# Designs tried in a protein design run: peptides against a protein of PDB entry 5K2M. Part 15

Target 1, 273 residues: chain A of PDB entry 5K2M
Amino acid sequence: MRIGITYTVLRREEMAIKERAGEFGEVVMLHEDDLLFPGNYDLDVVIIRNVSHFKALYTARLFESEGIPTVNSSRLIFEAGDKLFATLRLAGKVPVPEWKAALSEGGALRVPDSLGYPLVSKPVFGSWGRLLAKVNDRDSLEAVLEHRKWMKNPLYGIHYFQEFVEKPGRDIRSYVIGGEFVGAIYRYSNHWITNTARGGKAEPCSDPEVEELSVKAWEAFGEGALAIDIFESEKGLLVNEVNPNMEFKNAARVTGADMAGKLVEYAVEVAKT

## One batch from the design tools (peptide; made by RFdiffusion4, then SolubleMPNN)

Design b1_p28_8_s1
Fold by OpenDDE base, seed 3:
Structure b1_p28_8_s1 (fold): chain B 273 residues (1-273), chain A 28 residues (1-28)
Amino acid sequence: as target 1 above (273 residues)
Amino acid sequence: SAKDEEALKLSEEEIEKLAKEIVEEEFE
C-alpha cells in the first residue's frame, strides 16, 4: 500500500496522519510545490490536506484523472466546501437554519421579507468565519451588498443568508469518517462567531442526539471524512455547515479519539475498492 | 524531504499563522 498525503503546511493534523499512515504502508508526502500533472504517481490513494479549498478540489480531481482515488473525493470537496451546495444536500436530510439565496442585489434586498431580521450574510466559500456579517436592519443589508459589488471574485455575487441563531455561548463540532461517528466537541466563545482558530475553549461532547444527527448529516453526502458544525437552538439541534478539509487537533486532544487513524483506515478502504 | 525538515523548524504558532494567511489569500 502506497499512501500519498498532499499538504500546504505541515500542521499537527498532517503529522498525525503521516504517522498513522506509516502503519499501513509506504507514505509519500507531497507538498504543493511537488505536484505537476499529468504525472506518473505510483500511489494507491491520496489523502488531500491542502489548506486552500480550491487547491484541494483541483488536486483531488487531478489525481482522480490519473486513476488514483482521493480522500476526500473532488465531488465531496466541491459539494461540502460550498456553503450553499452543502445546504442543498443537508436540507433534504436534517434540520438546518432557515436560509435564502439570491443571485442579484434586488433579490437580496427581498430576503428580509421571508426571514426577517437579524440575518447572517455568508460567502459561499471560505473558512474560519471570514466575511460573516450579522445584518440587523435594512441599512446594514445595503452596506453589505454595496461592499460586495466591489469584490473581484464573482462568487461574492452569490448572496447566501441564514437566520441568526441564538447560541448558548457555544457550538458543536462533530466528526464522521466513512459513515462512522468518531467524536464531538463543544466550542466555547463570547462572540456569536464560534471557532477554535480564534482561541476558544474546547470540551468533549457526549450526546446521543448529536451522534445520530451527525451521521444523518454525513449521509446527505454519502462518502468521505467530514467535520460537522451543529447549533443548539430553541428549535433543537440545527446543522449549520460541513467541512471536507477538517481540522481536528483540538478535538483529538480533548476527546482522545484517533481521528488521524480513522482517516487513514478509511483511505486504505477506499484504495481497496 | 528538505521541505519536511524546514517545516519541523516552525513553531505551532507560526504554522497556524501560515495556514491562516493562505486561507485569507483565497478570499482575494
Scores: peptide ipSAE 0.229, ipTM 0.773, DockQ to the pose 0.824
Fold by OpenDDE base, seed 2:
Structure b1_p28_8_s1 (fold): chain B 273 residues (1-273), chain A 28 residues (1-28)
Amino acid sequence: as target 1 above (273 residues)
Amino acid sequence: SAKDEEALKLSEEEIEKLAKEIVEEEFE
């Protein structure tokens, strides 16, 4: 078996995936600069680890066009990597924060009529809590909308809002690969944006309700490897978002779960299908 | 690959910084 791994930067995750993949077959590391399509790639499966959501999406689709399956698939990357599209999948299966989408400034100004304040403004794409804004009032909403008019990417014209969820100084990140729950962590932060990439403490999360909810959230997509962000709210557990291009170094360290191994095992299963 | 060898020389902090910069470029 020949396992491709596409990457932009060789992170701890990519190194762990490479190491584990070597136990299952021949590993072919493919830096973004090595990718040219159409190409004659002799690979049974490709693990997609491009940092950019868009580059990951296009890379997956390009390999699929050559008959090579990918983990994750371009379909999953597309649907899970967009916060709005992910919400559309999740909302029918699991509890999610209340949300609204608007396609114009005029539409966005009416969001508080449905959700009230405070709101969370999110871009539909991007990582590490960038361009998240807590919108407490009308003036803040107008400011966010005004700034978005000057942003070059047309996707900033898609206005996605959630209700603000009060969290107990932490959130939950769980991992589901091939429909199997692999592990979960608490991410602690003194800020309303909980992200381990900002130096937050991580602790193991062993909660059967989190496990069940995480699997159900994965089932909304029905394939691949997902990190799932869950909020502990007064209304119970809420699935906030999913990530088809997950970081797991902290979760693997804290839980001891073999996330890289599970990802490779799943990729091998995909290659055999 | 030559890039793998270069990547192996980077500190974890440098790698995280580089990944962060790549994502930031998508927001410009």
Scores: peptide ipSAE 0.232, ipTM 0.780, DockQ to the pose 0.841; fails the geometry check
Fold by OpenDDE base, seed 4:
Structure b1_p28_8_s1 (fold): chain B 273 residues (1-273), chain A 28 residues (1-28)
Amino acid sequence: as target 1 above (273 residues)
Amino acid sequence: SAKDEEALKLSEEEIEKLAKEIVEEEFE
């Protein structure tokens, strides 16, 4: 078996994946600079680890066009990596924060009529809680909308809002690979944006309700490897978002779960189907 | 690749910083 691994930078995750993949077959590391299409790739499966969501998406689709399956698939990356598209999948299967989408400033200004205040404005793309805004009032909403007009990427014209969820100073990140729950962590933060990449403490999460909800959230997509962000709210557990390009070094360290191994095992299974 | 050789010389913290910078550039 020949396993490709696409990457932008050699993070701990990519190193762990490379090491574990070596136990199953020949590993071909593919830096973004090495990727040209159409190409003659002799690979049974490719693990997609590009840092950029868009580069990951296009890389996956390009390999698929050559008849090479990817983990994650371009379909999954597309649907899970867009917060709005992910919400559309999740909302029919699991509890999610209340949300609204608008395609114009005029539409966005009516969002509070349905959700009230405070709101969370999110870009539909991007990682690590960037460009999240807590919108407490009309003036703040107008300011966010005005700033979006000056942003170059047309995707900033897609106005995605959630209700503001009061969290107990933490959120949950779980991992589901090939439909199997692998593990979960609590991420602690004194800020309303909880992210370990911003210096938050991580602790193991052992909760059967989290496990069940995480698997159901994964089933909304039905394939691949997903990190799942879950809020603890007064309404119960809410699935906030999923990530098809997961960081897992902190979760692996804290839980002891072999996330890299599970990812490789799943990729090997995909290669055999 | 030359970038791989450079990446191998980076500390874990520097690699994480670089990854964050790449994603942040997508917002420009």
Scores: peptide ipSAE 0.235, ipTM 0.775, DockQ to the pose 0.705; fails the geometry check
Fold by OpenDDE base, seed 5:
Formats: C-alpha cells, sequence, structure tokens
Structure b1_p28_8_s1 (fold): chain B 273 residues (1-273), chain A 28 residues (1-28)
C-alpha cells in the first residue's frame, strides 16, 4: 500500500501520521509546493493535511479526479470546513446554537429581531476564533457590517450569526474518525472564545453524552475524520462547529488516544473500498 | 526529503506561527 500525505507545514500531527502510516505501507510525503495536476500519482490513498481550508479542498478534489481517494474527501472538507454548510448538516441531526444567515447588510440588520442580543458574528471560513465578534447592541452590529464592506474576500458578504452561548469557562472538543469516537477534551479559558491554540488548558473529557452526541454529529456528514466543538449550555450540549482538518496534538497528549493511528487505519480502510 | 529536514529545524512554536500566518493570509 502507498499512502500519500499532503502538507503545508510539518506539524506534530503530520509527523505522527507519517510515523503511523509507515506501519501500513510506503509513505509518500507531498509538500504543497510539489503538487502538480494533472499528475501521475501512484497512491492508494491520500491523507489531506494542507493548512489552508481551500488548498485542502482543491487538493482533495484533484486527487479524486485521478481516481485516488482522500481522507478527508473533498465533499467532507467542503461541507464541514464552512461554518454555514456545517450548520446546515448538523441542525438536522443534533442540537446547535440558534443561528441566522443574511446575504445583505439590510438582512443582517434584521438578525437581532429573531435572535436578540448578544450575537456572535462569524466568517463562514477560518479557524482559531479569527474574526469572531461578540455583538452586544445595534451600534456594534453596524460597526461589524461597515468593516465587512471593506474586506476584499466576497465570502465576508455572507453574514453568519449565532446566539451567544454562556459557557462554564470551557468548551468540549471531541474526535470521531470513521464513525468511532476516539476521545474528547475540555478546553478551559476565561475568554468567551475557548481554544487551546490561544493558550487554553486542556483536560480529559469522559462523558457518555458527549460521546453519543459526537457520533451523531459525525453521522450528519457520514464519513471521514472530524474534530467536533461542543458547548455546555443551560439548554444542554450544543454542537457549535466541526473541523475536517483537525489539530489533535493537545487532545492526544491529554487523553493518550492514538488519533494519528486511528486516522491512518481509517485511510487504509478507505483505500481498500 | 530536504523540505522535511528543513521543517524539522523549526521549533514547535515557529511551526504554529507559520500555520497561523498561512490561515491569516487566507483571510486577507
Amino acid sequence: as target 1 above (273 residues)
Amino acid sequence: SAKDEEALKLSEEEIEKLAKEIVEEEFE
């Protein structure tokens, strides 16, 4: 078996994936700069680890066009990596924060009529809580919308809002690979944006309700490897978002779960399908 | 690979910084 691994930066996760993949066959590391299409790639499967969401998406689709399956698939990257598209999948299967989408400033200004204040404004793409805004009032909403007009990317014209969820100083990040729950962590922060990449502490989460909800959230997409962000709210557990290009170094360290191994095992299974 | 060897010379912090810069560039 020949396993490709695409990457932009050789992170701890990519090193772990490479090491575990070597136990199953020949590993071909493919830096983003070395990828040309159409190509003649002799690979049974490709694990997609490009840092950019869009580059990951296009890389996956390009390999698929050559008959090489990818983990994750371009479909999964597309649907899970966009916050709005992910919400559309999740909302039919699991509890999610209340949300609204608007396609104009005039539409966005009416969002509080439905959701009230405070709101959370999110771009539909991106990671690590970038460009998140807590919108407490009308003046703040107008300011966010004004700033969006000057942003170059047309995707900033897609106005995605959630209700602000009061959290107990933490959130949950779980991992589901091939439909199997692998593990979960609590991420602690005194800031309303909880993320370990922003200095949050991580602790193991052992909760059967989290496990069940995580599997259901994965089933909304039905394939691949996902990190799942869950809020503990007064209304119960809410699935906030999913990540099809998961970071897991902190979770693997804290839980002892072999996330890299599980990812490779799933990729090998995909290659055999 | 030569690229892998170069990547191994970076600290974990430098790698994380580089990854963040790539994501930030995607937002520009």
Scores: peptide ipSAE 0.251, ipTM 0.788, DockQ to the pose 0.815; fails the geometry check

Design b1_p28_8_s3
Fold by OpenDDE base, seed 5:
Structure b1_p28_8_s3 (fold): chain B 273 residues (1-273), chain A 28 residues (1-28)
Amino acid sequence: as target 1 above (273 residues)
Amino acid sequence: SATDEEALKLSEEEIEELAREVVEKEFE
């Protein structure tokens, strides 16, 4: 078994994946600078750990074009890594926050007519709560839209909004790999944006409803390894988003779950199919 | 490419910052 691991930065997760992969076969670390296609790579599977969503997506597709399966697949990265595309998958299977998408400023200005205020404006791509805005009124909506006009990336012209969900000072991050629930954590924050990478505390989450919902959310995509962000709302549990390039160092530490091992085991399974 | 050795010299915080910088450059 020859296992490739693509990466941008050697994080704790990549080190753990490398270590676990070594138990199953030969490990080939592939930094982004080492990647050239077509490359005639001799690998049975590639674990995709590129930091960039787009680089991860293209890397996966390039290996697939050479007949090498990837974890995650380019399909999964594409669908799960875009907030709007992920919402489209999730909304058919699990409860999600109310959302609207608009393709123009004029359309975006009508979003409050359906969702009311406050709203959350999100870019369709990105991580760690970047470019999230709580939109409390018309003036703030106009300001967000005005600023978007000056942003260079055309994807900022895709206007994605959610209802603002009141949370109990925390959210839930769960992990599902190959359809198996691996673990979950609470992420605590006094800010409306909860993220452990921004100084939030993490605690184990042991809730059968979270486990069931997490598996259902994974089933909306039907493959791969996903981190799943869940809100505790007045309406019950809501799946906010998924991440096909999951960070798990905090979750692994807090839960004791061998997430890296589970990911490698799944990759080995994919290689054998 | 930071060699595995250079990566080992970075604090976890520095590694996270580098990862954030990579993503932020895509949004510029």
Scores: peptide ipSAE 0.231, ipTM 0.750, DockQ to the pose 0.596; fails the geometry check
Fold by OpenDDE base, seed 2:
Structure b1_p28_8_s3 (fold): chain B 273 residues (1-273), chain A 28 residues (1-28)
Amino acid sequence: as target 1 above (273 residues)
Amino acid sequence: SATDEEALKLSEEEIEELAREVVEKEFE
């Protein structure tokens, strides 16, 4: 078994994956600078750990074009890594925050007519709560839209909004790999944006409802390794978003779950199918 | 790779910062 691991930066997650992969076969570390296509890669499977969503997507697709399966697949990265596309999958299977998408400023200005205020404006791509805005009124909506006009990436012209969900000072991040629930954590923050990468406290989450919901959310995609962000709301649990390029160092530390091992085990399974 | 050897010398915080910089450039 030859396991490739693509990466941009050797983070704690990549180090853990490398270490665990070594127990299952020969490991080939592939920095982004090492990647050239078409190439002659002698690999049974590739674990995709590129930091950029787009680089991860294209890397996965390029390996797949050479007959090498990837974890995650380019399909999963594409569907789960875009907040709007992920919402389209999730909305048919699990409770999600109310949402609207608009393709113009004029359309976006009508979003409050349906969802009211407050809203959360999100880019369809990106990570770590970048460019999230709480939109409390018309003036703030106009400001967000005005700023989007001057942004260079055309994807900023895709206007994705959710209802603002009041959270109890925390959210939940769960992990499902190959359809198996691996673990979950609470992420605490004094800010409405809960992200452990911004110095938030993490604690273990042991809730059967979270486990069941997490598996159902994963089933909306039907493959791969996903981190799932869940809100505790007055309406119950809501699946906010998923991440096909998950960070798990804090979750692994807090829960003691062997997330790196589970990811490698799944990759080995994929290689054998 | 030379990047792997350099990465081994970085603190966890420095590595996280580098990863954030990659994402920030994607938003610029």
Scores: peptide ipSAE 0.234, ipTM 0.753, DockQ to the pose 0.745; fails the geometry check
Fold by OpenDDE base, seed 3:
Structure b1_p28_8_s3 (fold): chain B 273 residues (1-273), chain A 28 residues (1-28)
Amino acid sequence: as target 1 above (273 residues)
Amino acid sequence: SATDEEALKLSEEEIEELAREVVEKEFE
């Protein structure tokens, strides 16, 4: 078994994946600078750990074009890594925050007629809560839309909104790999945007409802390794988003779950299919 | 490309910062 691992930065996650992959076969570390296509890669599977969503997507597709399966697949990265496309999958299977999408400023201005205020404006791509805006009123909505007109990437013209969900000072991140629930954590934050990258406290989450909901959310996509972000709301648990390029160092530390090992085991299974 | 040896010299915080910088460039 020859296992490739593509990466941009050698993070704790990539080190853990490398270590565990070495138990299953020969490991080939592939920095982004090493990737040229078409190539002659002698690999049975590639674990995609590129930091950029787009680089991860294209890397996966390029290996697939040479007959080498990837974890995650380019299809999963494409659907799960876009907030709107992910919502379309999730909404058919699990509770999600109320949402609207508009393709023009005129359409976006009508979103409050359906969802009311406050709203959350999100770009369809990106991570770590970048370009998230809490929109409390009409003036704030107009300001967000005005700024978007001057942004160069055409994807900023896709207007995605959610209802603002009041959270109990925390959210939940769960992990599902190959359909198996691996673990979950609470992430505490005093800010409405909860992110572990901002130094928030993490604690283990042991809730059967979270486990069941997480598996159902994964089933909306039906493959791969996903981190799942869940809100605790007055309406119950809501699946906010999924991440096909998961960070797990904090979750692994807090829960003791072998997330890197589970990812490698799944990749080995994919290689044998 | 930081050699594997250079990457080993970076603190976890420095590595996280580098990863953040890469993602921030996607918004450009």
Scores: peptide ipSAE 0.240, ipTM 0.758, DockQ to the pose 0.621; fails the geometry check
Fold by OpenDDE base, seed 4:
Structure b1_p28_8_s3 (fold): chain B 273 residues (1-273), chain A 28 residues (1-28)
Amino acid sequence: as target 1 above (273 residues)
Amino acid sequence: SATDEEALKLSEEEIEELAREVVEKEFE
């Protein structure tokens, strides 16, 4: 078994994955600078750990074009890594925050007619809660839309909105790999944006409802390794988003779950199918 | 991005910061 691992930065997660992969076969670390296609890669599977969503997506697709399966697949990265596309998958399977998408400023200005205020404006791509805006009123909406016009990436012209969900000072991040629930944590924050990458405290989450919902959310995609962000709302649990480029060092530390091992085991299974 | 050699010289916190910087550039 030859296991590739693509990466941008050798983080704690990549180190753990490398270590565990070594127990299953030969490990080939592939920094982004090492990636050139088409190429002669002698690999049975590639674990995609590029930091950039787009680089991860293209890397996965490029390996797939060489007949090498990836974890995650380019399909999963594409569908799960885009917040709107992820919502489209999730909405038919699990409870999600109410949402609207608009393709123009004129359309976006009508979003409050359906969702009211406050809203959350999200870019369809990105990590760590970047460019999230709480939109409390018409003036704020106009400001967000105006600023988006000056952003260079055309994806900023895709206007994705959610209802603002009041959370109990925390959210839940769960992990499902190959359809198996691996673990979950609470992420605490005094800010409406909860993320451990921003200094939030993490604690173990042992809730059967979270486990069940997490598996159902994963089933909306039907493959791969996903981190799942869940809100505790007055309406019950809501699946906010999923992440096919999961950070898990905090969750692994807090829960004691062998997330790196589970990821490698799944990659080995994928290689054998 | 950092080379493996550079990564070995960085603290965990510095590595995390570097990873965040990579993603933040996508928003420029």
Scores: peptide ipSAE 0.226, ipTM 0.747, DockQ to the pose 0.557; fails the geometry check

Design b1_p28_8_s4
Fold by OpenDDE base, seed 5:
Structure b1_p28_8_s4 (fold): chain B 273 residues (1-273), chain A 28 residues (1-28)
Amino acid sequence: as target 1 above (273 residues)
Amino acid sequence: SAIDEEALKLSEEEIEELAKEVVDKEFE
């Protein structure tokens, strides 16, 4: 068994994955600078750990073009790593926050007619709450739209909005790998954006409802390893988003779950299929 | 690898910041 691991930065997660992969076979670390295609890679599977969503997507597709399976697949990265595309998958299977998408400023200005205020404006790509805006009124909406006109990336022209969900000072992050629930944590924050990467406290979450919902959310995609962000709302649990390039160091530490091992085991299974 | 050796010299916080910088460049 030859296991490739692509990466941008050697984080704690990549180190853990490397260590566990060594128990199953030969490990080939592949920094982004080492990647050139087409190439004659002698690998049975590649674990994709590129930090950039787009680099991860293209890397996965390039290996797949050479007949090498990836974890996650380019399909999964594409669908799960885009907030709108992920919402489209999730909305058919699990409760999600109310959302609207518009393809023009004129369309975006009509979003409050259906969702009301406050809203959350999100780019369809990105991590760690970048370019999230709480939109409380018309003036704020106009401001967000005006600023987006000056942004260079054409994806900023895709206007994705959610209802603002009142949360109990925390959210839930769960992990599902190969359809198996691995663990979950509460992430505490006094800010409306909850994220452990922003200094939030993490605690174990042991809730059968979270476990069931997490598996159902994973089933909306049907493959791979996903982190799942869940809100506790007055309406019950809502699946906010998923991440196909999950960070898990805090969750592994807090829960004691062998997330790196589970990921490698799944990759080995994929290699044998 | 040389890259691995350099990464081992960085604190966990510095590594996280580097990862965030990579993502931030996608928004520029």
Scores: peptide ipSAE 0.296, ipTM 0.781, DockQ to the pose 0.722; fails the geometry check
Fold by OpenDDE base, seed 4:
Structure b1_p28_8_s4 (fold): chain B 273 residues (1-273), chain A 28 residues (1-28)
Amino acid sequence: as target 1 above (273 residues)
Amino acid sequence: SAIDEEALKLSEEEIEELAKEVVDKEFE
């Protein structure tokens, strides 16, 4: 078994994945600077750990074009890594926050007619809560839309909004790999954005409802390794988003779950299929 | 609209910088 691991930055996750992959076969670390296509890669599977969503997507597709399966697949990265496309998958299977998408400023200005205020404006791509805005009123909406016009990336012209969900000072991040629930954590924050990368505390989450919902959310995509962000709301549990480029160092530390091992085991399974 | 390659690169660089910053802060 020859296992490739693509990466941008050698993080704790990539180190753990490398270590565990070594138990199953030969490990080939592939920094982004080492990637050139078409190439003669002798690999049975590639674990995609590029930090950039787009680089991860294209890297996965490029390996797949050479007949090498990837974890995650380019399909999964594409569908799960775009917040709107992920919502389209999730909305038919699990409870999600109410949402609207608009393709113009004129459309976006009508979003409050359906969802009211406050809203959360999200770019369809990006990580770590980048460019999330709480939109409390019309003036704030107009400001966000005006600023988006000056952003050069055309994807910023895709206006994705959610209802603002009041959370109990925390959210839930769960992990499902190959359809198996691996673990979950609470992420605590005094801010409405609860990302642990911003210094939030993490605690283990042992809730059967979270486990069931997480598996159902994964089933909306039907493959791969996903981190799933869940809100505790007055309406019950809501699946906010999924992440096909999951960070798990905090979750692994807090839960003791072998997330790197589970990811490698799944990659080995994919290689054998 | 046409894909602005420069804008995509900037977004990627921002993500890479954020990733680096997170790593640096954990080792600091």
Scores: peptide ipSAE 0.104, ipTM 0.582, DockQ to the pose 0.076
Fold by OpenDDE base, seed 2:
Structure b1_p28_8_s4 (fold): chain B 273 residues (1-273), chain A 28 residues (1-28)
Amino acid sequence: as target 1 above (273 residues)
Amino acid sequence: SAIDEEALKLSEEEIEELAKEVVDKEFE
């Protein structure tokens, strides 16, 4: 078996995936600079680890066009990597924060009529809490909308809002690969944006309700490897978002779960189908 | 690859910063 791994930066996750993939077959590391399409790639499966959502999406689709399956698939990357599209999938299966989408400034100004304040403004793409804004009032909403007008990417004209969820100083990150729950962590932060990339403490999460909810969230997509962000709210557990290009170094360290091994095992299964 | 050899010399923090820069460019 020949396993490709596409990457932008050789992170701890990519190193772990490479190491574990070597136990299952020949590993072909493919930096973004090595990718040219159409190409003659002799690979049974490709694990997609490009940092950019868009590069990951296009890379997956390009390999699929050559008849090579990818983990994750371009379909999953597309649906899970867009916060709005992910919400559309999740909302049919699991509890999610209340949300609204608007396609104009005039529409966005009416969002509080339905959701009230405070709101969270999110871009539909991106990671690590980029361009997240807590919108407490009308003045803040107008400021966010004004700034969006001057942003060059047309996707910033897609206005996605959630209700602000009061969290107990933490959130939950769970991992589901091939429909199997692999593990979960609490991410602690003194800021309303919980992100381990900002130096937050991580602790193991052992909660059967989290496990069940995580699997149901994965079933909304029905394939691949997903990190799932879950909020503890007064209304119970809410699935906030999913990530089809997950970081797991902290989760693997804290839980002892073999995230890289499970990802490779799933990729090997995909290659055999 | 030459890129892999250079990456092996970077600290975890430096690698995280590089990944962050890639994402930053998508918003620009």
Scores: peptide ipSAE 0.305, ipTM 0.793, DockQ to the pose 0.729
Fold by OpenDDE base, seed 1:
Structure b1_p28_8_s4 (fold): chain B 273 residues (1-273), chain A 28 residues (1-28)
Amino acid sequence: as target 1 above (273 residues)
Amino acid sequence: SAIDEEALKLSEEEIEELAKEVVDKEFE
């Protein structure tokens, strides 16, 4: 068994994945600078750990084009890594925050007619709460839309909005790998954006409802390794988004779950299929 | 690799900052 690991930065997650992969076979670390296609890669599977969503997506697709399966697959990265595409999958299977998508400024200005205020503006791509805006009124909406016109990436012209969900000063991040629930954490924050990458405290989450919902959320995609962000709301649990390129150092530390091992085990299973 | 050796010299905070910089560039 030859296991590739693509990466941008050697984080704790990549180190843990490397270590666990070594128990199953030969490990080939592949920094982004080492990747050239088409290539003659002698690998049974590649674990994708590129930090950039787009780099991860294209890396996965490039290996797949050479007959090498990836974890996650390019399909999963594509569908789960886009907030709108992920919402489309999730909304048919699990409770999600109310959402609207608009393809023009004129359409976006009508979103409050359905969602009301406050609402949350999100880019369809990106991580760690980047470019999230709480929009409290019409003036704020107009300002966000005006700024988006000057952004270079055409994906900023895809206007994705959610209802603002009142949370109990925390959210939940769960992990499902190959359909198996691996663990979950509470992420505490005094800010409406809860993210451990922004200095939030993490604590173990042991809730059977979270476990069940997390598995159902994973089943909306039907493959791979996903981190799942869940809100505790007055309406109950809501699946906010999923991440096909998960950070898990805090979750692993807090829960003691072997997330790196589970990821490698799944990759080995994929290699054998 | 040389990259791995250099990365191992970075603090966790520095590594996190580098990862964030990569993501931030997606928004440029």
Scores: peptide ipSAE 0.305, ipTM 0.787, DockQ to the pose 0.758

